# Peptides against a protein of PDB entry 3JWR, part 229

Target 1, 323 residues: chain A of PDB entry 3JWR
Amino acid sequence: TRELQSLAAAVVPSAQTLKITDFSFSDFELSDLETALCTIRMFTDLNLVQNFQMKHEVLCRWILSVKKNYRKNVAYHNWRHAFNTAQCMFAALKAGKIQNKLTDLEILALLIAALSHDLDHRGVNNSYIQRSEHPLAQLYCHSIMEHHHFDQCLMILNSPGNQILSGLSIEEYKTTLKIIKQAILATDLALYIKRRGEFFELIRKNQFNLEDPHQKELFLAMLMTACDLSAITKPWPIQQRIAELVATEFFDQGDRERKELNIEPTDLMNREKKNKIPSMQVGFIDAICLQLYEALTHVSEDCFPLLDGCRKNRQKWQALAEQ
Target 2, 298 residues: chain A of PDB entry 3JWR as posed
Amino acid sequence: TRELQSLAAAVVPSAQTLKITDFSFSDFELSDLETALCTIRMFTDLNLVQNFQMKHEVLCRWILSVKKNYRKNVAYHNWRHAFNTAQCMFAALKAGKIQNKLTDLEILALLIAALSHDLDHRGVNNSYIQRSEHPLAQLYCHSIMEHHHFDQCLMILNSPGNQILSGLSIEEYKTTLKIIKQAILATDLALYIKRRGEFFELIRKNQFNLEDPHQKELFLAMLMTACDLSAITKPWPIQQRIAELVATEFWEQGDQVGFIDFVCTQLYEALTHVSEDCFPLLDGCRKNRQKWQALAEQ

## One batch from the design tools (peptide; made by RFdiffusion4, then SolubleMPNN)

Design b2_p17_7_s4 (from b2_p17_7, 8 letters changed)
Fold by OpenDDE base, seed 4:
Order: C-alpha cells, then sequence, then structure tokens
Structure b2_p17_7_s4 (fold): chain B 323 residues (1-323), chain A 17 residues (1-17)
C-alpha cells in the first residue's frame, strides 16, 4: 500500500527527537505516520529489531496492521491509547531503567502487548458485553475483551507479511506468546485488583525478587497496568484532555446502557453525573493508581516521574472537586 | 477511608455491572 511504502521509506527520527523516552510525552500533535515512526524507534532502541532479526518492511506492515485494527469511532480505546501505553512502556524500560531487569523476550512481549492490548476495542466494558449477550460473551466468561484483544494480536502476528516473530526459535516464540497473553489479560482491572495485594505485600516486606518466575510474572502484569493507566500521570493539560476522552466513551456506554439494556448507568458512566468527575478521579487515583506507582517506583526509582505526575494530578482533581 | 471505599464501589460497579 502507499501507506506502507511511505512508512518503510521514511527516515526514522531518534528517540530524542521524538521525545518518546519522556514520561511527559504527548501524541496529540503527532500524525498517524509519526506514531508509526515512533513505534519503529521503540523496537529499534530496545534492540528488538536487531536481536530478533526483524525485517523493516515486516515491522512496518505489522505496525500498520495493528493500527488498522483499532476502531476510529471509539473515543478513548483506540490506536492512540495503545500507542501511548507502548510509549509509557518504552519510557519505563529506558528512562525508568526497567530494561535492565528484564529479558529481551519479556521486553519484546511487553511492547507487542502494549500496542495490542486493546485491539478491536468497541468502546464498552466487559460488563456491557456480557449483559448485551454479545457473541464474545459466549466464548469467554471472564476478561472477555482482553481475550478478544489477544486473539486479534495473534491473528495479526500470524498474518502474511506481518510475522515480526519469524526470527524466533520455537521455544522463544512460545515464551513470547505466553508473556503477551498474560500481559494483555493483566490489563483487566479486575485481575489487577485481585493480584495487586500480593505485589504490594512483597514490596512492603522487601521480599520482591524478579528472579522468582511467579514474581516476575506478577511484576510484568503490574507494569502493564501502570502503562495502561499512565494517562493519570501525564502533565495536567494532557491529563484533562485524556480524561475528557475517557468520560466521552464512558458516557456513550451509559447512554447505550439506558437505551439498549434499560438500565441506569453507574455514576462513572452517567452523563448526568458529569459534575462528579473530579471527585471520581480523586477516588480512582487513591484506590487504584497511587499505590501502584509507589510500588513501581520502589522497584525502579527512575519511574518516580509517573508517581509524581499522579500525585500532581490528584491535587488538581481535588481542587476541582472542592469548587 | 470513605473516598477509597466509594472508588472501590465505583470500580466494582464498572467491572461487575
Amino acid sequence: as target 1 above (323 residues)
Amino acid sequence: DEEYQEALKLLEELLNS
């Protein structure tokens, strides 16, 4: 395609030029082509292209395929969300120095998972999918969308000309797919809530050990969640804009819940409760985000900008909640 | 903390609603 030709022929700017190592990164000013160029740079600077012998054209095609399989009519859970998740992962790996704690296969899997974790997202949560009796709810009992996202990821990875993992051995391929699946499934906040206590306890007790396979898996799950929620850490103007996108998508779901399911939406998804957004954001930060970024910062102090950003945004939301 | 409990409730509603 013309798009593929343009991407494959383009000079890929440095990570410094693209600012993709910055935790404060924003994609708002970037074209779709520039987001694809950023993605190529992430793979390159993580040594994934070299170590796994990725063909440039295949990587370009894969990126474009991933981007294409996000819906354009979804306010938040679109390509830009996936791209920002991957950028946060890249920043955490590089600037946050987490790269030094992980294997190349884990890094490969996390980057693929971050880009793929919301593939074909429909702008509705698992509860809506279940209550609407959607065909996907017949296939999966729990983490319905996350299973679907992984299936889409696998489909793309196996599509002709998109096989970025073709340089891996059979064992490396199996390992990578296992980690990708676990990482995508970990983006279900229900699973995060279920598992985070173990992680926080290990951190609190100074018993956290990345050499333990179970603790490694737990850490990768927490890291995925930290990147997925990373909008809450962004500079306030960016945070506000993303929060508006999230609210738009949630209100669209709430409107559909009223119309299609004849239910009253929760306050989070209720357009009539827009005035509660600031207090709900404070609650979300306190209940979900702060302890995660504290724990992540404990694992790697260079991740502090995520925690600091989260704290700053809490203050901003609190100030709005008091008005 | 009441705010924490409210957020958990909202999240539970989000996930289980």
Scores: peptide ipSAE 0.024, ipTM 0.695, DockQ to the pose 0.102; fails the geometry check
Fold by OpenDDE base, seed 3:
Structure b2_p17_7_s4 (fold): chain B 323 residues (1-323), chain A 17 residues (1-17)
Amino acid sequence: as target 1 above (323 residues)
Amino acid sequence: DEEYQEALKLLEELLNS
């Protein structure tokens, strides 16, 4: 395609020029082509292209295929969300110095997972899928959408001309797919809530050890969640804009719940309760975000900008909730 | 505390629904 030709022929700017190492990064000013260039740079600077012998054209095609398999009519859970999740992962690996704590296969899996974790997202949560009796709800009992996202990821990875993992051994390929699946499934916040206590307790007791395979898996899950939620850490103007996108998508779901399911939406999904957003954001930060970024910062102090951003945005949301 | 519990409830509703 013309898009592929343009991307494959383009000179990829440095990570410094693209600012993709910054935790404060914003994609708002970037074209779709520039987001693809940033993604190439992430793979290159993490040594994934070299170490796994990726063909440049295949990587370009894969990136464009992933981007294409996000819906354009979804307000938040689109390519830009996946791209920002991957950028946060890249920043955490580089600026946060987590790269040195992980294997190349784990890094490869995390980056693929971050880009793929919401593939074909429909702008509705697992609850809506269950209550609507969607066919996917018959295939999976829990983490319905996350299983679907992984299935979409696997489909793309196996598609002709998109096989970025073709340079891996059979064992490396199996390991990578296992980690990708685990990482995508970990983005189900229900699983995060279930597992986070173990992670926080290991940190609290100074017993956290990345050499333990179980603790490694747990850390990768927590890191995925930290990147997935990283909008909450962004500078306030960026945070506000992203929060509006999230609210738009949630209200669209609530409107569909009323229309299609004859259900009164929860406050989070209820357009009529927009005035509750600031207090709900404070509650979300306190309930879900703060402890995660505190624990991540304990694993690597260079991740502090995520925690600091989260704290600053809590203050901003609290000030709005008091009005 | 109340706002936190409400947000948790909302999240649980988001996650369990």
Scores: peptide ipSAE 0.024, ipTM 0.696, DockQ to the pose 0.097; fails the geometry check
Fold by OpenDDE base, seed 2:
Structure b2_p17_7_s4 (fold): chain B 323 residues (1-323), chain A 17 residues (1-17)
Amino acid sequence: as target 1 above (323 residues)
Amino acid sequence: DEEYQEALKLLEELLNS
């Protein structure tokens, strides 16, 4: 395609020029081409292109294929969300110095997973999929969408001309796919809630050890969630704009719940309850986000900007909730 | 905080559904 030719021929700017190492990064001003260039830079600067002998054209095609398999009519769970998740992963690995704690295969898997974790998202949650009796709900009992996202990821990775993993041994390939699957499934917040207690307790007791395979898997899951939720850590103007996108998508689901399922939506998805957004954001930060970024900062102090951003946004949302 | 408890319930509903 012309898009592929343009991307493959383009000079890829440095990570410094692209600001992709910054936790405060925003994609709002970036074109789709620039987001693809940023993604190439992430793979390159993590040494993934070199270590796994990726062909530049194949990587470019894969990135464009991933981007194409996000829906354009979904307000939040689109390519820009996946791109921002991957950028946060990159920043956590580089600026947060988590790269030094992980293997190259784990880093490869996490970056692929971050970009792929919401593939073909429909702008509705697992509950809606289940209640609407969607065909996907017959295939999977739990984490319905996350299983679908992984299936889409696998389909793309196996598609002709998109095989970015062709340089891996059979064993490396199997390991990478296992980690990708686990990482994508970990983005189900229901699984996060179930597992986070173990992680926080290990941190609290100073017993956390990344050399333990189970604890490593747990950490990768927590890191994926931290990147997936990283919008909450962004500078306030960015946070507000992303919160509006999330609210738009949730309200669209609520409207569909009324129309298609004949149910009253929850306050989170109820357009008429827009005035509750600030208090709900405070609740979300306190219940889900703060402890995660605290624990992540305990693993790597250089991740503090994520925690600091989350705390600052909590204060901003609280001030709005009091008005 | 009653509003916090309500937000938690909403989140629990979102996460458990």
Scores: peptide ipSAE 0.024, ipTM 0.678, DockQ to the pose 0.085
Fold by OpenDDE base, seed 5:
Structure b2_p17_7_s4 (fold): chain B 323 residues (1-323), chain A 17 residues (1-17)
Amino acid sequence: as target 1 above (323 residues)
Amino acid sequence: DEEYQEALKLLEELLNS
């Protein structure tokens, strides 16, 4: 395609020029082509292209295929969300110095997972999919959408001309797919809530050890969640704009719940209760976000900007809740 | 904190699958 030709021939700017190492990064000013260039830079600067012998054209095609399999009519869970998740992963690996704690296969898997974790997202949560008796709810009992996202990821990876993993051995390929699956499934916040206590307790007791395979898996799950939720850490103007996109998508779900399911939406999904957004955001930060970024900062102090951003946004939301 | 408890309830509802 003309798009592929343009991307494959383009000069890829440095990570410094693209600012993709910054935790404060915003994609709002970037074109789709520039987001693809940023993605190439992430793979290159993580040494994934060299270490796994990726062909440049194949990587370009894969990126465009991933982007194409996000829906344009979804307010938040679109390509830009996946791209921002991957950018936060890149920043955590580089600026947060987590790269030095992981294997090349783990890094490869995390970057693919971050870009792929919401593929074909429909702008509705697992509860809606289940209550609507959607065919996907018959295939999976839990983490319905996350299983679907992984299936889409696997489909793309196996598509002709998109096989970025063709340079891997059979064992490396299996390992990578296992980690990708685990990382995508970890973005189900229900699983995060279930597992986070073990992670926090290991940190509290000073018993956390990345050489333990179980603790490594747990850490990768927590890191994926930290990147997926990283909008809450962004500078306030960016945070507000992203919160508007999230609210738009949630209200669209609530409108569909009323129309299609004859259900009164929860306050979070209820367009009529917009005034509760600030207090709900404070509750979300306290219940879900703060301890995660605190724990991540204990693993790597260079991740502090995520925690600091989260704290600053809590203060801003609290001030709005008091009006 | 009543507001916090309400937010937690909303989050629990969101996380239902």
Scores: peptide ipSAE 0.023, ipTM 0.688, DockQ to the pose 0.087; fails the geometry check

Design b2_p17_8_s1 (from b2_p17_8, 10 letters changed)
Fold by OpenDDE base, seed 5:
Structure b2_p17_8_s1 (fold): chain B 323 residues (1-323), chain A 17 residues (1-17)
Amino acid sequence: as target 1 above (323 residues)
Amino acid sequence: SAEEAFNQRLLEELLSL
């Protein structure tokens, strides 16, 4: 395609030029081509291209295939969300110095997972999929969408000309796919809530050890969630704009719940309750985000900008909730 | 507290996501 030719022939700017190591990064000013260039840079600077012998054209095709399999009519859970999740992962690995704590296969898996974790997202949550009796709800009992996202990820990785993992041994390939699956499934907030207590307790007791395979898996799951939720850490103007996108998608679901299911939506998804957004954001930060970024900062102090951003945005949302 | 009850409801809503 012309898009592939353009991407493959383009000079890839440095990570410094692209500012992709910054926790304050915003994609709002970037074209789709520039987001793809950023993605190439992430793979390159993490040594994934070299270590796993990726062909440049294959990587370009894969990136474009991933981007193409996000829906354009979804307000938040689109390519830009996946790209921002991957950028936060890259920043956490580089600026947050988490790269030194992980294997190359784990890094490879996390980056692929971050880009792929919401593939073919439909702008509705698992509850809606279940209540609407969607065909996907017949395939999976739990984490319905996350299983679907992984299936889409696997489909792309196995598609002709998209096989970025062809340089791996059979064992490396199996390991990578296992980690990708676990990382994508970890983005189900229900699983996060279920597992986070173990992670926080290990941190609190100073018993956290990345040499333990179970704790390593737990950490990768927490890191995925931290990147997936990283919009809450962004500078206030960026955070506010992303919160509007999230609210738009949730309200669209609520409107569909009224129309298609004849149910009253929850406050989170109720357009008539838009005045509750600031207080709900404070609640979200307190209930979900703060402890995660605190724990992540204990694993790597260089991740502090995520925690600091979250705290600052809590204050901003609280001030709006008091108006 | 009212805040805890609110956070619990929000969690329940988020868990439905």
Scores: peptide ipSAE 0.150, ipTM 0.816, DockQ to the pose 0.341
Fold by OpenDDE base, seed 4:
Structure b2_p17_8_s1 (fold): chain B 323 residues (1-323), chain A 17 residues (1-17)
Amino acid sequence: as target 1 above (323 residues)
Amino acid sequence: SAEEAFNQRLLEELLSL
């Protein structure tokens, strides 16, 4: 209540002051209140508050509810990750000019999805959840965590005083929820790997058309992944710090895999293999990231800073791998 | 190539995530 009162009464700085339009943005120096203020600014500057008649107090409460439903004891998949994903989405929409290619409902859905895509993340992957026979693994066969994230998102959206979608028609509401669900599910890297070939082929053949509903859905999925992975595009000092958080979380999982499941972790999750991090980062960039940011830049050339950042970080990681 | 084999293994590891 005190946090809500403070947020709701605060003057929201401009996007320029907050630097939330910058692809180079860092949240490291921001307080939790400032991250919430940034989030309000994203909704406002995307015209979502005006177009969907959001009450300021309801939006503030919703943001705080989303933030509260991220775990504080998870090294990487926490509120700051979700906030950075949403900030990258905002930057891609504004500075990357993708806003002009999407409907207001798609933009609304993407921003909600970006903020919500890892809700109640436990610091372990889907494989761990399956192998540990967690109750969630009984509910879902694939994309276990992403389904859970969506369920948490839906719970919050329907909670008293958090109904930021109350200004939508029934049809708009249904459409928005469909897009949110698809966007959250798209953050499963397994689904990205499965679908990316179709996207890249459409781009390569110059057959990509956002007026096609299937291609639109595919693009929104790729855009979500591009924002979710956007840490790899950040200036090198930021990239290194985030990579350390990711490594910490992965090693914590690997330690749990040894203790709880009696298995040897993969190299990515193995603390004893920390010397492989630079080479693994190069491999990750080459296998997952580069083609995605190349394709995104082809859709909108103003997204080039993401590709450029990824390329620069590849060089930095390669130099470390050669040491 | 050795690089392709490495990337394939990494992909398999990432797909388990």
Scores: peptide ipSAE 0.135, ipTM 0.812, DockQ to the pose 0.329
Fold by OpenDDE base, seed 3:
Structure b2_p17_8_s1 (fold): chain B 323 residues (1-323), chain A 17 residues (1-17)
Amino acid sequence: as target 1 above (323 residues)
Amino acid sequence: SAEEAFNQRLLEELLSL
């Protein structure tokens, strides 16, 4: 395609020029082509292209295929969300110094997972999928959408001309797919809530050890969630704009719940309760975000900008909730 | 507390996501 030719022929700017190592990064000013260039740079600077012998054209095609399999009519859970998740992962690996704690296969898997974790997202949550009696709800009992996202990821990875993992051994390929699956499934907040207590306790007791395979898996899950939720850490103007996109998508779901399912939406999904957004954001930060970024900062102090951003945004939301 | 109850409801809503 013309798009592929343009991407494959383009000079890829440095990570410094693209500012993709910054935790404060914003994609708002970037074209779709520039987001793809940023993604190439992430793979290159993590040594994934070299170490796994990726063909440049195949990587370009894969990125464009992933981007194409996000829906444009979804307000938040689109390519830009996946791209920002991957950028946060890249920043955490590079600026946050987490790269030195992980294997190349784990890094490869995390980056693929971050880009792929919401593939074909429909702008509705697992609860809506269950209540709508969607065919996916018959295939999977829990983490319905996350299983679907992984299936989409696998489909793309196996598609002709998109096989970025073709340079891996059979064992490396199996390991990578296992980690990708685990990482995508970990983006289900229900799983995060179930597992986070173990992670926080290990940190609190100074018993956290990344050489333990179980603790490694737990850490990768927490890191995925930290990147997935990273919008809450962004500079206030960026965070506000992203919060509006999230609210738009949630309200669109609530409108569909009323119209299609004949149910009253929860406050989070209820357009009529827009005035509760600031207090809900404070609650979200307190219940979900703060402890995660605190624990992550304890694993790597260079991740502090995520925690600091989250704290600053809590203060801003609290001030709005008091008005 | 009212805050804890709110956070619990919010958590339940988020867990549905």
Scores: peptide ipSAE 0.158, ipTM 0.819, DockQ to the pose 0.339
Fold by OpenDDE base, seed 2:
Parts: structure tokens; sequence; C-alpha cells
Structure b2_p17_8_s1 (fold): chain B 323 residues (1-323), chain A 17 residues (1-17)
């Protein structure tokens, strides 16, 4: 395609020029081409291209295929969300110094997972999929969408000309796919809530050890969630804009719940309760985000900007909730 | 607390997501 030719021929700017190591990064000013260039830079600077002998054209095609398999009619869970998740992963690995704690296969898997974790997202949650008796709800009992996202990820990875993992051994390939699956499934907030207590307790007791395979898996899950939720850590103007996109998608679901399911939506998805957004954001930060970024900062102090951003945004949302 | 109850409800709402 013309898009592939343009991407493959383009000079990829440095991570410094692209600012993709910054936790304060925004994609708002970036074209789709620039987001793809950023993604190439992430793979390159993490040594993934070199270590796994990725062909440049294959990587370019894969990135464009991933981007194409996000829906344009979804307000938040689109390519830009996946791209921002991957950028946060890159920043956590580089600026947050998590790279030195992980294997190359884990890093490869996390970056692929971050980019792929919401593939073909439909702008509705697992509850809606289940209640609407969607065909996907017949395939999976739990984490319905996350299973679908992983299936889409596998489909792309196995598609002709998109095989970025062709340089891996059979064992490396199996390991990578296992980690990708675990990482994508970890983005189900229901699983995060079930597992986070173990992670926080290990940190609290100073018993956290990345050499333990179970604790490593747990950490990768928490890191995926931290990147997936990283919008809450962004500078206030960026945070506000992203919160508007999230609200738009949730209200669109709520409107569909009324129309298609004949139910009253929850406050989070109720367009009539827009005035509750600031207080709900405070609650979200307190219930889900703060402890996670605190724990991540205990694993690596260089991740502090995520925690600091979350705290600052809590204050901003609280001030709005008091008006 | 009222805050804990709110957070629990919000969690339930978010977990339904």
Amino acid sequence: as target 1 above (323 residues)
Amino acid sequence: SAEEAFNQRLLEELLSL
C-alpha cells in the first residue's frame, strides 16, 4: 500500500526528537504516520529489531495492520489508546529503568501486548457483551473482550507479511505468545482487582522478587495495567481531554443500554450525570490508580512521574468536584 | 466509610467494564 511504502521509506527520528521517553508524552499533535514512526523507534531502541532480526518492512506492515484493526468509530478504545499504552510501556522501560529488570522476550511480549491489547474493541465493556448475548459471550465466560483482543493479535502475527516473530526459535515464540496472552488478559480490570492485593502485600513486606516466576508474571500484569491506565497520570490538559473521550465512549454505551437492552445505565455511563465525572474520577484514582503507581514506584523509583501525575490530577478533579 | 462504600460501588461499576 501507499501507506506502507511511505512508512518503510521514512527516516525514523530519535526517541529524543519524538519525546517518547517522556511520561508527559501526548499524541494529540501526531499524525498516524508519526505514531507509526514512534512505534518503530520503540522497537528499535528496545533492541527488539536487532535481537530478534525483524525485517523493517515486516515491522512496518505489522504496525499498520495493528492500527487498521482498531475501530475508528470508537471514541477512546482505538489506535491512539493502544499507542499511548505502548508509549507508556516504552517510557517505563527506558526512563523508568524497568528494561534492566526484564528479559528481551518479556520486553518484546509487553510491547506487542500494549499495542494489541484492545484490538477490534467495540466501545462496550464485557458486561454489555454478555448482556447483549453477543456471539463472543458464547466463546468465553470471563474476560470476553481480552480473549478476543488476543485472538486478533494472534491473527495479525500469523498473517502473511506481518510475522515479526519469524526470527524467534520455536521455544522463544511459545514463550512470547504466553506472555502476550497473559499481558492482554491482565488488562481486564476485574483480574487486576483480584491480583493487586498479592502484589501490594509483597511490596509492603519487602518480599517482592522478580526472580520468582510467579511474581514476575504478577509484575508484568501490574505493569500492563499501569500503562493501560496511564492517561490518569498525564499533565492536566491532556488528562482532561482523555477523560472526555472516555466519558464519550461510556455515554455511548449507556445510550445503547437504554435503547437495546432497556436498562438504566450506571452513573459512569449515564449521559445525564455528567456533573458526577469529577467525583467519579477522584474515586477511580483512589480505588484503582494510586496504590498501583505507588507500588510501581517502589519497584522502580524512576517511575515516580506516573505517581506524581496521578496525585496532581486527583487534586484537580477534587477541586472540580467541590464546585 | 461512605468513601469506602463509594469506592466499592465505583469498583463494581468499573469491573463491569
Scores: peptide ipSAE 0.149, ipTM 0.816, DockQ to the pose 0.317

